Peptides against a protein of PDB entry 5T59. Designs and how they scored, part 97

Target 1, 112 residues: chain A of PDB entry 5T59
Amino acid sequence: TTPTMQSTSLLTEHLGYPPISLVDDIINAVNEIMYKCTNAMEKYLMQRNIIGKKDFSDEIKIGTAKLESLLENSVDKNFDKLELYVLRNILSIPSDLLEENRFRLLHHEKLV
Target 2, 90 residues: chain B of PDB entry 5T59
Amino acid sequence: EHIRFQRLVQVCNKALEESIRKLQSWEKIHECFPNYGQTREGIENLTVCQQQVIKLWSNLSRVEFDAIFHERSIEEKLNQLDDLINKARS

## One batch from the design tools (peptide; made by RFdiffusion4, then SolubleMPNN)

Design b2_p20_2_s1 (from b2_p20_2, 12 letters changed)
Fold by OpenDDE base, seed 3:
Structure b2_p20_2_s1 (fold): chain B 112 residues (1-112), chain C 90 residues (1-90), chain A 20 residues (1-20)
Amino acid sequence: as target 1 above (112 residues)
Amino acid sequence: as target 2 above (90 residues)
Amino acid sequence: SFEELVEKIKKEADEVDAWM
């Protein structure tokens, strides 16, 4: 089930921020980590680019770029799934709580 | 009783593990460096890179995700959400 | 070494987390 506007509003009130903000933080973090990893690899290999009088600089650059692309695709796929799961199953309000009487419970707890 | 935060941690770990899976394949690494990887020194260098990248991935993700969870107070908030739901259903 | 690079990156990340 797709999150409703009502659920989003209630969760925003409860969390102090929109649910999507948490997911955005997670995705931004993993993207940063991803590029740090590939950058470190490229730098390490570029310091070791000459072997047996052969310069492998071009191959290293191309190869690292390919690995980065591979990792990017995997991150995108898996964290898109994560986003859907978190928003639908973790940061969600059950439908029975969206009824008027139970809706007041969340507001009551906040005010007390 | 409190289940939402543990699920969040689990799904994050799953996404991280699945994302790094292809880099755990030596064959995939070697394919990106076909000539470099035919040298003894090249193989050694790539081996070090593969091992250290995986470690870096794991360590950085742990630190950064924990920081996010703390900044967002997500464990407390999800526990409270569980309590509210359980109370409403009791 | 790669280990040194990793440590530098980790240190920077830790500093950011500590600051936040």
Scores: peptide ipSAE 0.091, ipTM 0.896, DockQ to the pose 0.018
Fold by OpenDDE base, seed 4:
Structure b2_p20_2_s1 (fold): chain B 112 residues (1-112), chain C 90 residues (1-90), chain A 20 residues (1-20)
Amino acid sequence: as target 1 above (112 residues)
Amino acid sequence: as target 2 above (90 residues)
Amino acid sequence: SFEELVEKIKKEADEVDAWM
C-alpha cells in the first residue's frame, strides 16, 4: 500500500523531515560503500597485475567491472525492497490513526 | 512495546547481507578472472580481495548507517511513533 | 597491503563525515 499524502504529512511533521529522506540517506550511503569496495579491489589487484611474464591488467579491469555490475544489481534489488518495506511498514501511520479522533490525538500529543 | 526501530535495523542488515552474497561465492569471483585465477599467485590475491572486501563492506555499512540513524534521531522518533499508536489503540 | 588500503579508505570516510 502506497502511503497517503496525509500519512506523509503527519510523519514529516513528527520526524522533522520527509520519510523518504531517511531512505535516500541509506541508499546513498550503500552506493558510496559499494564503489569504495570495488575501487579497493581494483587497486589491490592492479598492484599485483604482473604474474611471471604475463600482464593481467586488462583482465583485472574487466573482471572488477563485472563484479561491480553484479553488486550494483544486487544492491538495487535489495534496497528497493528495503525502501518499500520501510515506507509501508515502519514509517507508516495505521489507517485507524487517520480517523478524525485519532488524528486529534496526534496533534494533542505534539502540543503537550 | 517498541518494535519499529528493531525492524529497521533488521531490514537494513538483511539488505546488506543479501547484497554481498554474490561476492561470497568463490566460483563467481573466479569466473570474473579466468586466466588470472589459473595462477597460484592469482588465486591467493583473489582470496585476499574476497575476504577483505566483505569485511570492508560490513565495517563501512555499520559506521555509516549508525551515523545516519543518529543524525535522523530515528530510534527516538520510531519509539515515539510506537507509543502513539499503542496509546491510540488502548 | 589490502589492510592498509582499507584503513586509508576508512580514514577518508571519517574525514568526510567530520566535515559534513
Scores: peptide ipSAE 0.081, ipTM 0.894, DockQ to the pose 0.018
Fold by OpenDDE base, seed 2:
Order: C-alpha cells, then structure tokens, then sequence
Structure b2_p20_2_s1 (fold): chain B 112 residues (1-112), chain C 90 residues (1-90), chain A 20 residues (1-20)
C-alpha cells in the first residue's frame, strides 16, 4: 500500500522531517560513494596504463565506464526497492492507527 | 519490541550487498578489460582494484550511513514509533 | 597505490561528515 498524506504528515511531525528525506539522504550518499569508487579505479588503472610497450588507456577508459554503468544500474534497482520498503514498511503507520481514537493518541503524545 | 531500526539497517545492508555483487565477479571485471587482463601485470592491477573497491564501498557506506542515521536520529525515532504503535494496540 | 587513494577518499568523506 502507498503511504497516505495523513501518514506522511504524522510521520513528518514525529521525525521532524518528511520520511522521504531520509531516503533521499541514503540514495544521495550511495551515489556519491559509487562515483568515488569508480573514479578511484579509473585513476589507479590509468596510472598503470602502459604494460610493456602497449598503451591500454582507451581500453581502461571504456572498461571503467562499463563497470560504472553496471554499478549504476544495480544501485538504481536495489535502492529503488529500498525506498519502497522503507516508506511502506518502516516509516509507516498501520491503518488501524489512522482511526480517530488512535490518531488522537499520537497527537497527544507529541503535545506532552 | 523494537524492530523498525533493525529492519532499516538490514535493508540498507542488503541493498549495498546486492549493488556491489557484479563487481565481485572476476569474470565480469575481466570482460571489461579483455586485452589488459591477458597480461600478468594487468591481472594483478585488476585484482587490486577489485579488492580495494569492494573494501572502499563497504567502509564508505558504513561511515556515511551511520552519519545519516545519527543526524536524523532515526534509531530513537523508530524506537519511539514502535513504542507508540505498541501502546496504541494495548 | 590504491590504498593511498582510498585513504584520501576516506579523509575527504570524514571532513564532509565533520562539516555537517
């Protein structure tokens, strides 16, 4: 089930920020890490691009780009799943608590 | 009793592990460098890269995710959420 | 070395974390 506006509002009040903000932080972080990893690999190999008398610079650039693409695709896939899971199963309010009586309980706890 | 934060950590670890899986394949790495990987030195260099990238991936993700969790106070907030839900049901 | 690159990257990451 997709999070409701009401659920999002309650969670935002509880967290002090919208639930999606946490996911955004995670995704932004992993993307940064991903590019740092691939960049490091490319730099390392480019410093070792000549073996014997042959220059492998072009192959290294192409190969690293391929690996980066593979990693990007995998990150996108897996962290999209993560986003859905977190928003639906972790940062979520059970439907039974969205009833009037239980809704008041959540608000009351925030006021105290 | 407190389950949400544990689940968050687990799903993050799973996503990280699954994301790096293809880079853990030597065959996949070698396919990207077909001629370079036919040389002794090339194989050695690629081996170092593969090992160190995986380590870097793991270390950076741990540090960055822990920082995010701390800045967002997510463990405390999720524990409180668990408590509120349990209280409401009792 | 790759280890040196890793250390540089880690250091930069730590600085960012400290700044935040």
Amino acid sequence: as target 1 above (112 residues)
Amino acid sequence: as target 2 above (90 residues)
Amino acid sequence: SFEELVEKIKKEADEVDAWM
Scores: peptide ipSAE 0.094, ipTM 0.895, DockQ to the pose 0.018
Fold by OpenDDE base, seed 1:
Structure b2_p20_2_s1 (fold): chain B 112 residues (1-112), chain C 90 residues (1-90), chain A 20 residues (1-20)
Amino acid sequence: as target 1 above (112 residues)
Amino acid sequence: as target 2 above (90 residues)
Amino acid sequence: SFEELVEKIKKEADEVDAWM
């Protein structure tokens, strides 16, 4: 089930930030890492683009682009699943506790 | 007693591992460079790339994710959440 | 070498983390 507005509010108070902010950080990080990996590969191969008398620059550029697309699709798929799992199963409050009593506990813990 | 942070780490690792899986296939790498990979030097270069990209992926993700978890204090916060839930049910 | 390139990228990443 999708997280409720109430659970989001309570978790935001507890965390000091909205739950989705953590997921955003993770996704942004992996996207940056992905780019660094593919960029490094392209640069390395482009420094070695000539073998014998043949220039493989075009093939390297196309091939690296294909790998980047492949990796991007996989990252998108797996981290979309991650987002759903984190928000629904990790950063979540059981429905039976989404009451005033739970809210009081959060306030009590903050003040202690 | 504390389970949420462990699950977070596990799901992150799983996502990272599944994302890099296809790059771990030599066949997939070679398919992207069909002519380049027909040369001895090309094979050597691609082999180095494949190995080093996987290492870079693993190392960078570890460093960056640990930094995020620290900055967000997520282990502490998730442990506290577990405790609060358990307390509420007691 | 690729190793040198990787180390360069890692170093840059570490510097970013140090300032965060």
Scores: peptide ipSAE 0.093, ipTM 0.895, DockQ to the pose 0.018

Design b2_p20_2_s2 (from b2_p20_2, 11 letters changed)
Fold by OpenDDE base, seed 5:
Structure b2_p20_2_s2 (fold): chain B 112 residues (1-112), chain C 90 residues (1-90), chain A 20 residues (1-20)
Amino acid sequence: as target 1 above (112 residues)
Amino acid sequence: as target 2 above (90 residues)
Amino acid sequence: SFEELVKKIEERKEEVDKWM
């Protein structure tokens, strides 16, 4: 059940913002966190790039990039599922309440 | 009675846990650093790095998501939504 | 470093807790 225009309008009025805005905040946050994690990993290992007489700087950069790519793919997959679930099952109004009579009731409750 | 906010928290936690799952695999970490991970010191550094990244992931996500939920007043709004739906069905 | 980031996280957590 995809959100209808009516559902989106009612929820926007109730929340004070469009439902998608919450999801956007969550996704933006996790993306920022993801890059902070990979950046910290690279910096930590680059401070420890020389073992014995060998410099592993190139391997560290490539390896960290691979881990970043792996994490990006997982984040994209799981938070796409999250977006669908939140918009369809959490930030949703049951179809029976989208009828004209129920719509008026919701507006009345907001004003009282 | 109030279920939507609980579900939001649950689905967020699930997405975060599943996203970090591959980094929890030592085998995958080691595969990214095949020569570095053949040294004793390299293994030690990678072990610490793996543990710290997982902790950083968990801590940052908790702080940032809580801030979002607060700024959007989402718990209160979802509870109100539950109440409205329940009232309409009674 | 990770230690610096952890410290920063704790500072932000305290700010959020005070705000809530």
Scores: peptide ipSAE 0.059, ipTM 0.890, DockQ to the pose 0.018
Fold by OpenDDE base, seed 4:
Structure b2_p20_2_s2 (fold): chain B 112 residues (1-112), chain C 90 residues (1-90), chain A 20 residues (1-20)
Amino acid sequence: as target 1 above (112 residues)
Amino acid sequence: as target 2 above (90 residues)
Amino acid sequence: SFEELVKKIEERKEEVDKWM
């Protein structure tokens, strides 16, 4: 079942924000975390870039970039799935509640 | 009774775990640093780096996601949603 | 450094834990 505009409206009213906003926060957070992780890796290794009088700086930069790419691809894939799941299965209103009488119930509960 | 928030946490954890899987592979790490990883000291550094980045990933995600969940009051809201649904079906 | 980052994370974690 795909989210409907009606469901989104009801959830927005309930949450105080659109359901997609939560997903956006999560995705933004993981992207930031990803960057911090790869940056930390690079910095850590760059502090240890010379071994036996050989400078591995270029290799470290390239290598960390590759790891970042791998992580980015995985993050994109998995959190796209997460987005779909959250919006369809967690932040969703069952179809049986998308009836007039049920709408009143939801509004009533909010007002009480 | 309350299931949605639990599911949210679970799916987040799953996404995080699956995302970091490639970095958990020593082979993937090593192949990115083929010459550096041929040195003893390099291997040691990469090993520590791999372990630390995985920990950092886990810790940062826990802190940040918990903050998001708190700021969005999502546990309470999802529990309320569960209650509404259950009440409507009763 | 990782150690510094971990320290910062732990500090934030403690703060968040107080809120939860």
Scores: peptide ipSAE 0.062, ipTM 0.890, DockQ to the pose 0.019
Fold by OpenDDE base, seed 1:
Structure b2_p20_2_s2 (fold): chain B 112 residues (1-112), chain C 90 residues (1-90), chain A 20 residues (1-20)
Amino acid sequence: as target 1 above (112 residues)
Amino acid sequence: as target 2 above (90 residues)
Amino acid sequence: SFEELVKKIEERKEEVDKWM
């Protein structure tokens, strides 16, 4: 079930920011982490690119690129699922609280 | 009583774990470096690299996600949301 | 390097721990 506009507005008031902003922060963070990890891996191996008399630089670049792609695809898949779950099941307001009387209760609690 | 924040942490951990799972496979790592991994030194380097990248993934994600949760005050806000829901249903 | 990244992570962790 997709969050309603009413739920979003109420949650925004409660949180002080739109619910999607939290998810955006999480996704942005994991993407940055992913890049740092793969970059570190490439640099580490490139510092060790020569074994004996053979230079493996090309293989290392290709291999790390493949791993980055695999990780990127997995991150996208799993954090898309996370986004849906968080917005639907965690940052959500039950339908019974969307009634007028329940809405007034939320405002009352905020003011008191 | 308070369940939403716990669930948030759980799903974040799950997403992180599932995302890094493929890199935890030595076979998949080796397949990306077929010739490099045929050398003794190459195997050693790949082993260290694999271990270190997984550790960095885990540690960095923990630090950054905790920072986000703190900046957004999400534990407090989710606990309050749970309380509001429970109060409304009582 | 991994060592440099670990150092940065530890610095951030200490900062976060102090803030909490």
Scores: peptide ipSAE 0.051, ipTM 0.889, DockQ to the pose 0.019
Fold by OpenDDE base, seed 3:
Structure b2_p20_2_s2 (fold): chain B 112 residues (1-112), chain C 90 residues (1-90), chain A 20 residues (1-20)
Amino acid sequence: as target 1 above (112 residues)
Amino acid sequence: as target 2 above (90 residues)
Amino acid sequence: SFEELVKKIEERKEEVDKWM
């Protein structure tokens, strides 16, 4: 089920931040890691671009770009799934807890 | 009793593993460098590069994700959420 | 270089491990 405004509000109060903020942190982190990896790969190979009398700089640049695109597509796909799963199944409140009596219980627990 | 944080860790690991899977394929790496990979030195360089990038991916993700989880106190918060849900259902 | 990056990562990992 799709997260409701009510569940988002309750979770925000509980977490101290909106649930989406956690997902954003994760996604931002993996994107940064991804580009660090591809950049390192390119630099490593560019330092080894000449073999014998041949310069493979152009091939290295094209090849690393292809790998970057491949990784980027995979990251996007898998972490989109992660986002949906986390927000729907982990950072979620069951419908039975969204009743008035249960809301009060959550507030009470925070105060005690 | 506490299940949500475990699930979070699991899905993060799965996403990371699935994301790097194609780079773990030597065939795919070689296809990106068809002429470079026909040389002995090129193959050696690509092999090292592949191994190192996968290692870098794994290490960076572990450190960064753990930092996020700590900064957000997510384990504690998810455990508390589990407890609240269980109490409400009892 | 990869070696430098790995070294930095390992240092950070050790630091994190000390806190856990």
Scores: peptide ipSAE 0.059, ipTM 0.890, DockQ to the pose 0.018

Design b2_p20_2_s3 (from b2_p20_2, 12 letters changed)
Fold by OpenDDE base, seed 1:
Structure b2_p20_2_s3 (fold): chain B 112 residues (1-112), chain C 90 residues (1-90), chain A 20 residues (1-20)
Amino acid sequence: as target 1 above (112 residues)
Amino acid sequence: as target 2 above (90 residues)
Amino acid sequence: KFQELVEKIEKEAEEVDNWM
């Protein structure tokens, strides 16, 4: 279930980069998107912080922070699962291909 | 015959969907702004925020993930991997 | 008005994508 060093090496050769690099790109992207979303929400609401004669700036800041935390926790949880799934089930080499003869085949395909 | 890239897209979409699920709950949004959300104007503002943030989340993720997949040539690489596996098992 | 903010963010994202 856990990727082997051999699998990682072979996949790195095949991909041109370590498998984890793809996951890192994905995770970095979603984190950036998350921040952009929460920041946009905060800015939008802060531009509308006065309703009637009451200033809701403090509530908006606190509320947005809470939502950011909720989103962050969910992102962390779900993309941790994604990382495990991708590395174990998508970017993986079946054990039968890790045999000596099969290993040579992978190299052969690259050289051709 | 090619299954890995499809699975990658599926799990990415699932992760994105599950991550934004709580923001899709009006109740959760309202709970964060209890007094602001008691005003008509506040409700309207929060409604717009909720709708637009979800759209922004979807749009940005689509663009960024597609860019990553392209830059990493992952569809081609995963298809090749599938082919290698299938060939070896034939 | 939120649309304007969204468009700004999307443009920035596009610029980053084009740069990379």
Scores: peptide ipSAE 0.096, ipTM 0.907, DockQ to the pose 0.018
Fold by OpenDDE base, seed 4:
Structure b2_p20_2_s3 (fold): chain B 112 residues (1-112), chain C 90 residues (1-90), chain A 20 residues (1-20)
Amino acid sequence: as target 1 above (112 residues)
Amino acid sequence: as target 2 above (90 residues)
Amino acid sequence: KFQELVEKIEKEAEEVDNWM
């Protein structure tokens, strides 16, 4: 289920930031890592693009692009699942606690 | 008792592992470089790339995710959340 | 070497992390 506005507010107060911010950091990081990986591979191969009398530059560019696309699709799929799981199951408040009691507990704990 | 942070780490690792799965397939790599991979030197280069990119993926993700978790104090916050929930139910 | 390139990338990443 989609997190409620109330749970988001309570979690934001608890975390000091909106729950989605953590997920955004994770996704941004993996995307950066992904492109660093594929870029490194392309650069490495492009430095070795000539074998014998043949220039494989075009094939290398196309091939690395295909790998990048493959990785992008996989990252998108798996981290979309991650986002849903984190927001629904990890950064979540049980429905039975989504009352004034939870809010009071949070404030009470801060005061004690 | 404290389960949320463990689950976070697990789901992150799973997502990372599943994301890199296709690149772990030599067949997939070779298919992207059909002619280049028919040369001895090409095969060697692709082999190095495959091995090193997987290592780079693993290392960078570990460092970056740990940094995020630290910056967001997420372990502490999730443990506190577990405690709050458990306390509320007691 | 690929390793040199990897090390360069990791170093840059570390610098970014330190800056943040």
Scores: peptide ipSAE 0.101, ipTM 0.908, DockQ to the pose 0.018
Fold by OpenDDE base, seed 2:
Structure b2_p20_2_s3 (fold): chain B 112 residues (1-112), chain C 90 residues (1-90), chain A 20 residues (1-20)
Amino acid sequence: as target 1 above (112 residues)
Amino acid sequence: as target 2 above (90 residues)
Amino acid sequence: KFQELVEKIEKEAEEVDNWM
């Protein structure tokens, strides 16, 4: 089921913000965390780039970039699923409550 | 009775767990550093990185997501939503 | 040494959370 304009409006009124804003916060946070993790790994390895007489700097840079790409793809996939689930199943109003009498109940509870 | 916030936490944890799954594979890590990982010292460094990155991922996500949930008052709001729905159905 | 990096990152994250 896809969120309706009516559902979005009611939830926005209830939450004090649009439902999508919560999802955006979550996705933005995980993206930031992702890059912090990969950056930390690259820095750690680059401080240890020489083993014996060989410099592995190029391999470390390429390898870390590959891991970052791998993580990016996984984050995108899984948090796209999360977005759909949250908006459809958590931040949603059942269709039966969108009927006239039940719709009034939601407004009444807010105003009283 | 209250189910929505619990579900939110569960799906967040699920998404985080599935996202980091490939980094939990030593084979995937090693494949990215084929020559570096052929040295003893390289293996040790990669092992530390793998372990610590996973911990960092877990710790940062916990702190940041809890902060978001608090700022958005989402537990209270979802509990109220559950109550409204249950009341309407009674 | 990696732990030091982790601690720095966590402190920065905490500061951002406290500010928000």
Scores: peptide ipSAE 0.101, ipTM 0.909, DockQ to the pose 0.018
Fold by OpenDDE base, seed 3:
Structure b2_p20_2_s3 (fold): chain B 112 residues (1-112), chain C 90 residues (1-90), chain A 20 residues (1-20)
Amino acid sequence: as target 1 above (112 residues)
Amino acid sequence: as target 2 above (90 residues)
Amino acid sequence: KFQELVEKIEKEAEEVDNWM
């Protein structure tokens, strides 16, 4: 089920930040990692771009770009699924608890 | 008793594993460098790149995700959430 | 050579983690 406004509010109060912020951090991190990986590969290969007096610089640049695109597509797909799963199944409150009782429990825990 | 943080770690690991799967394919790597990969030295260089990129991916993701989880105190918060839900159901 | 590059990147990332 899709998270409700009430659930989001309660979780924001509990976490100290909106649930989506955690997902954003994760997605931003993996995108940064992806770039670092492909950049490292390109740099390594460009230092070894000449074999048998033939310059493969253009092929290396194109090939690395293709790998980056491939990885980017996979990251987007899998982490979109992750986002949905986290928000719906991990950072979620059961519907039967979305009542006054849940609010009271949260308030009580903050006071104790 | 505490299950949400475990699930978070599991789904993160799964997403990372599935994302890097295609780079683990030598065929996919070679297809991107058709002429370079026809040379002995090219094959050697690509092999090193493939192996090291996979390691870099794993190591960086571990460090960065642990940092995020720490900054967000997510293990503690999810454990508390589990406890609150369990109390409410009792 | 690639290992050296990887180590540099990992060290930088680790330092950021320790700072945060």
Scores: peptide ipSAE 0.098, ipTM 0.907, DockQ to the pose 0.018; fails the geometry check

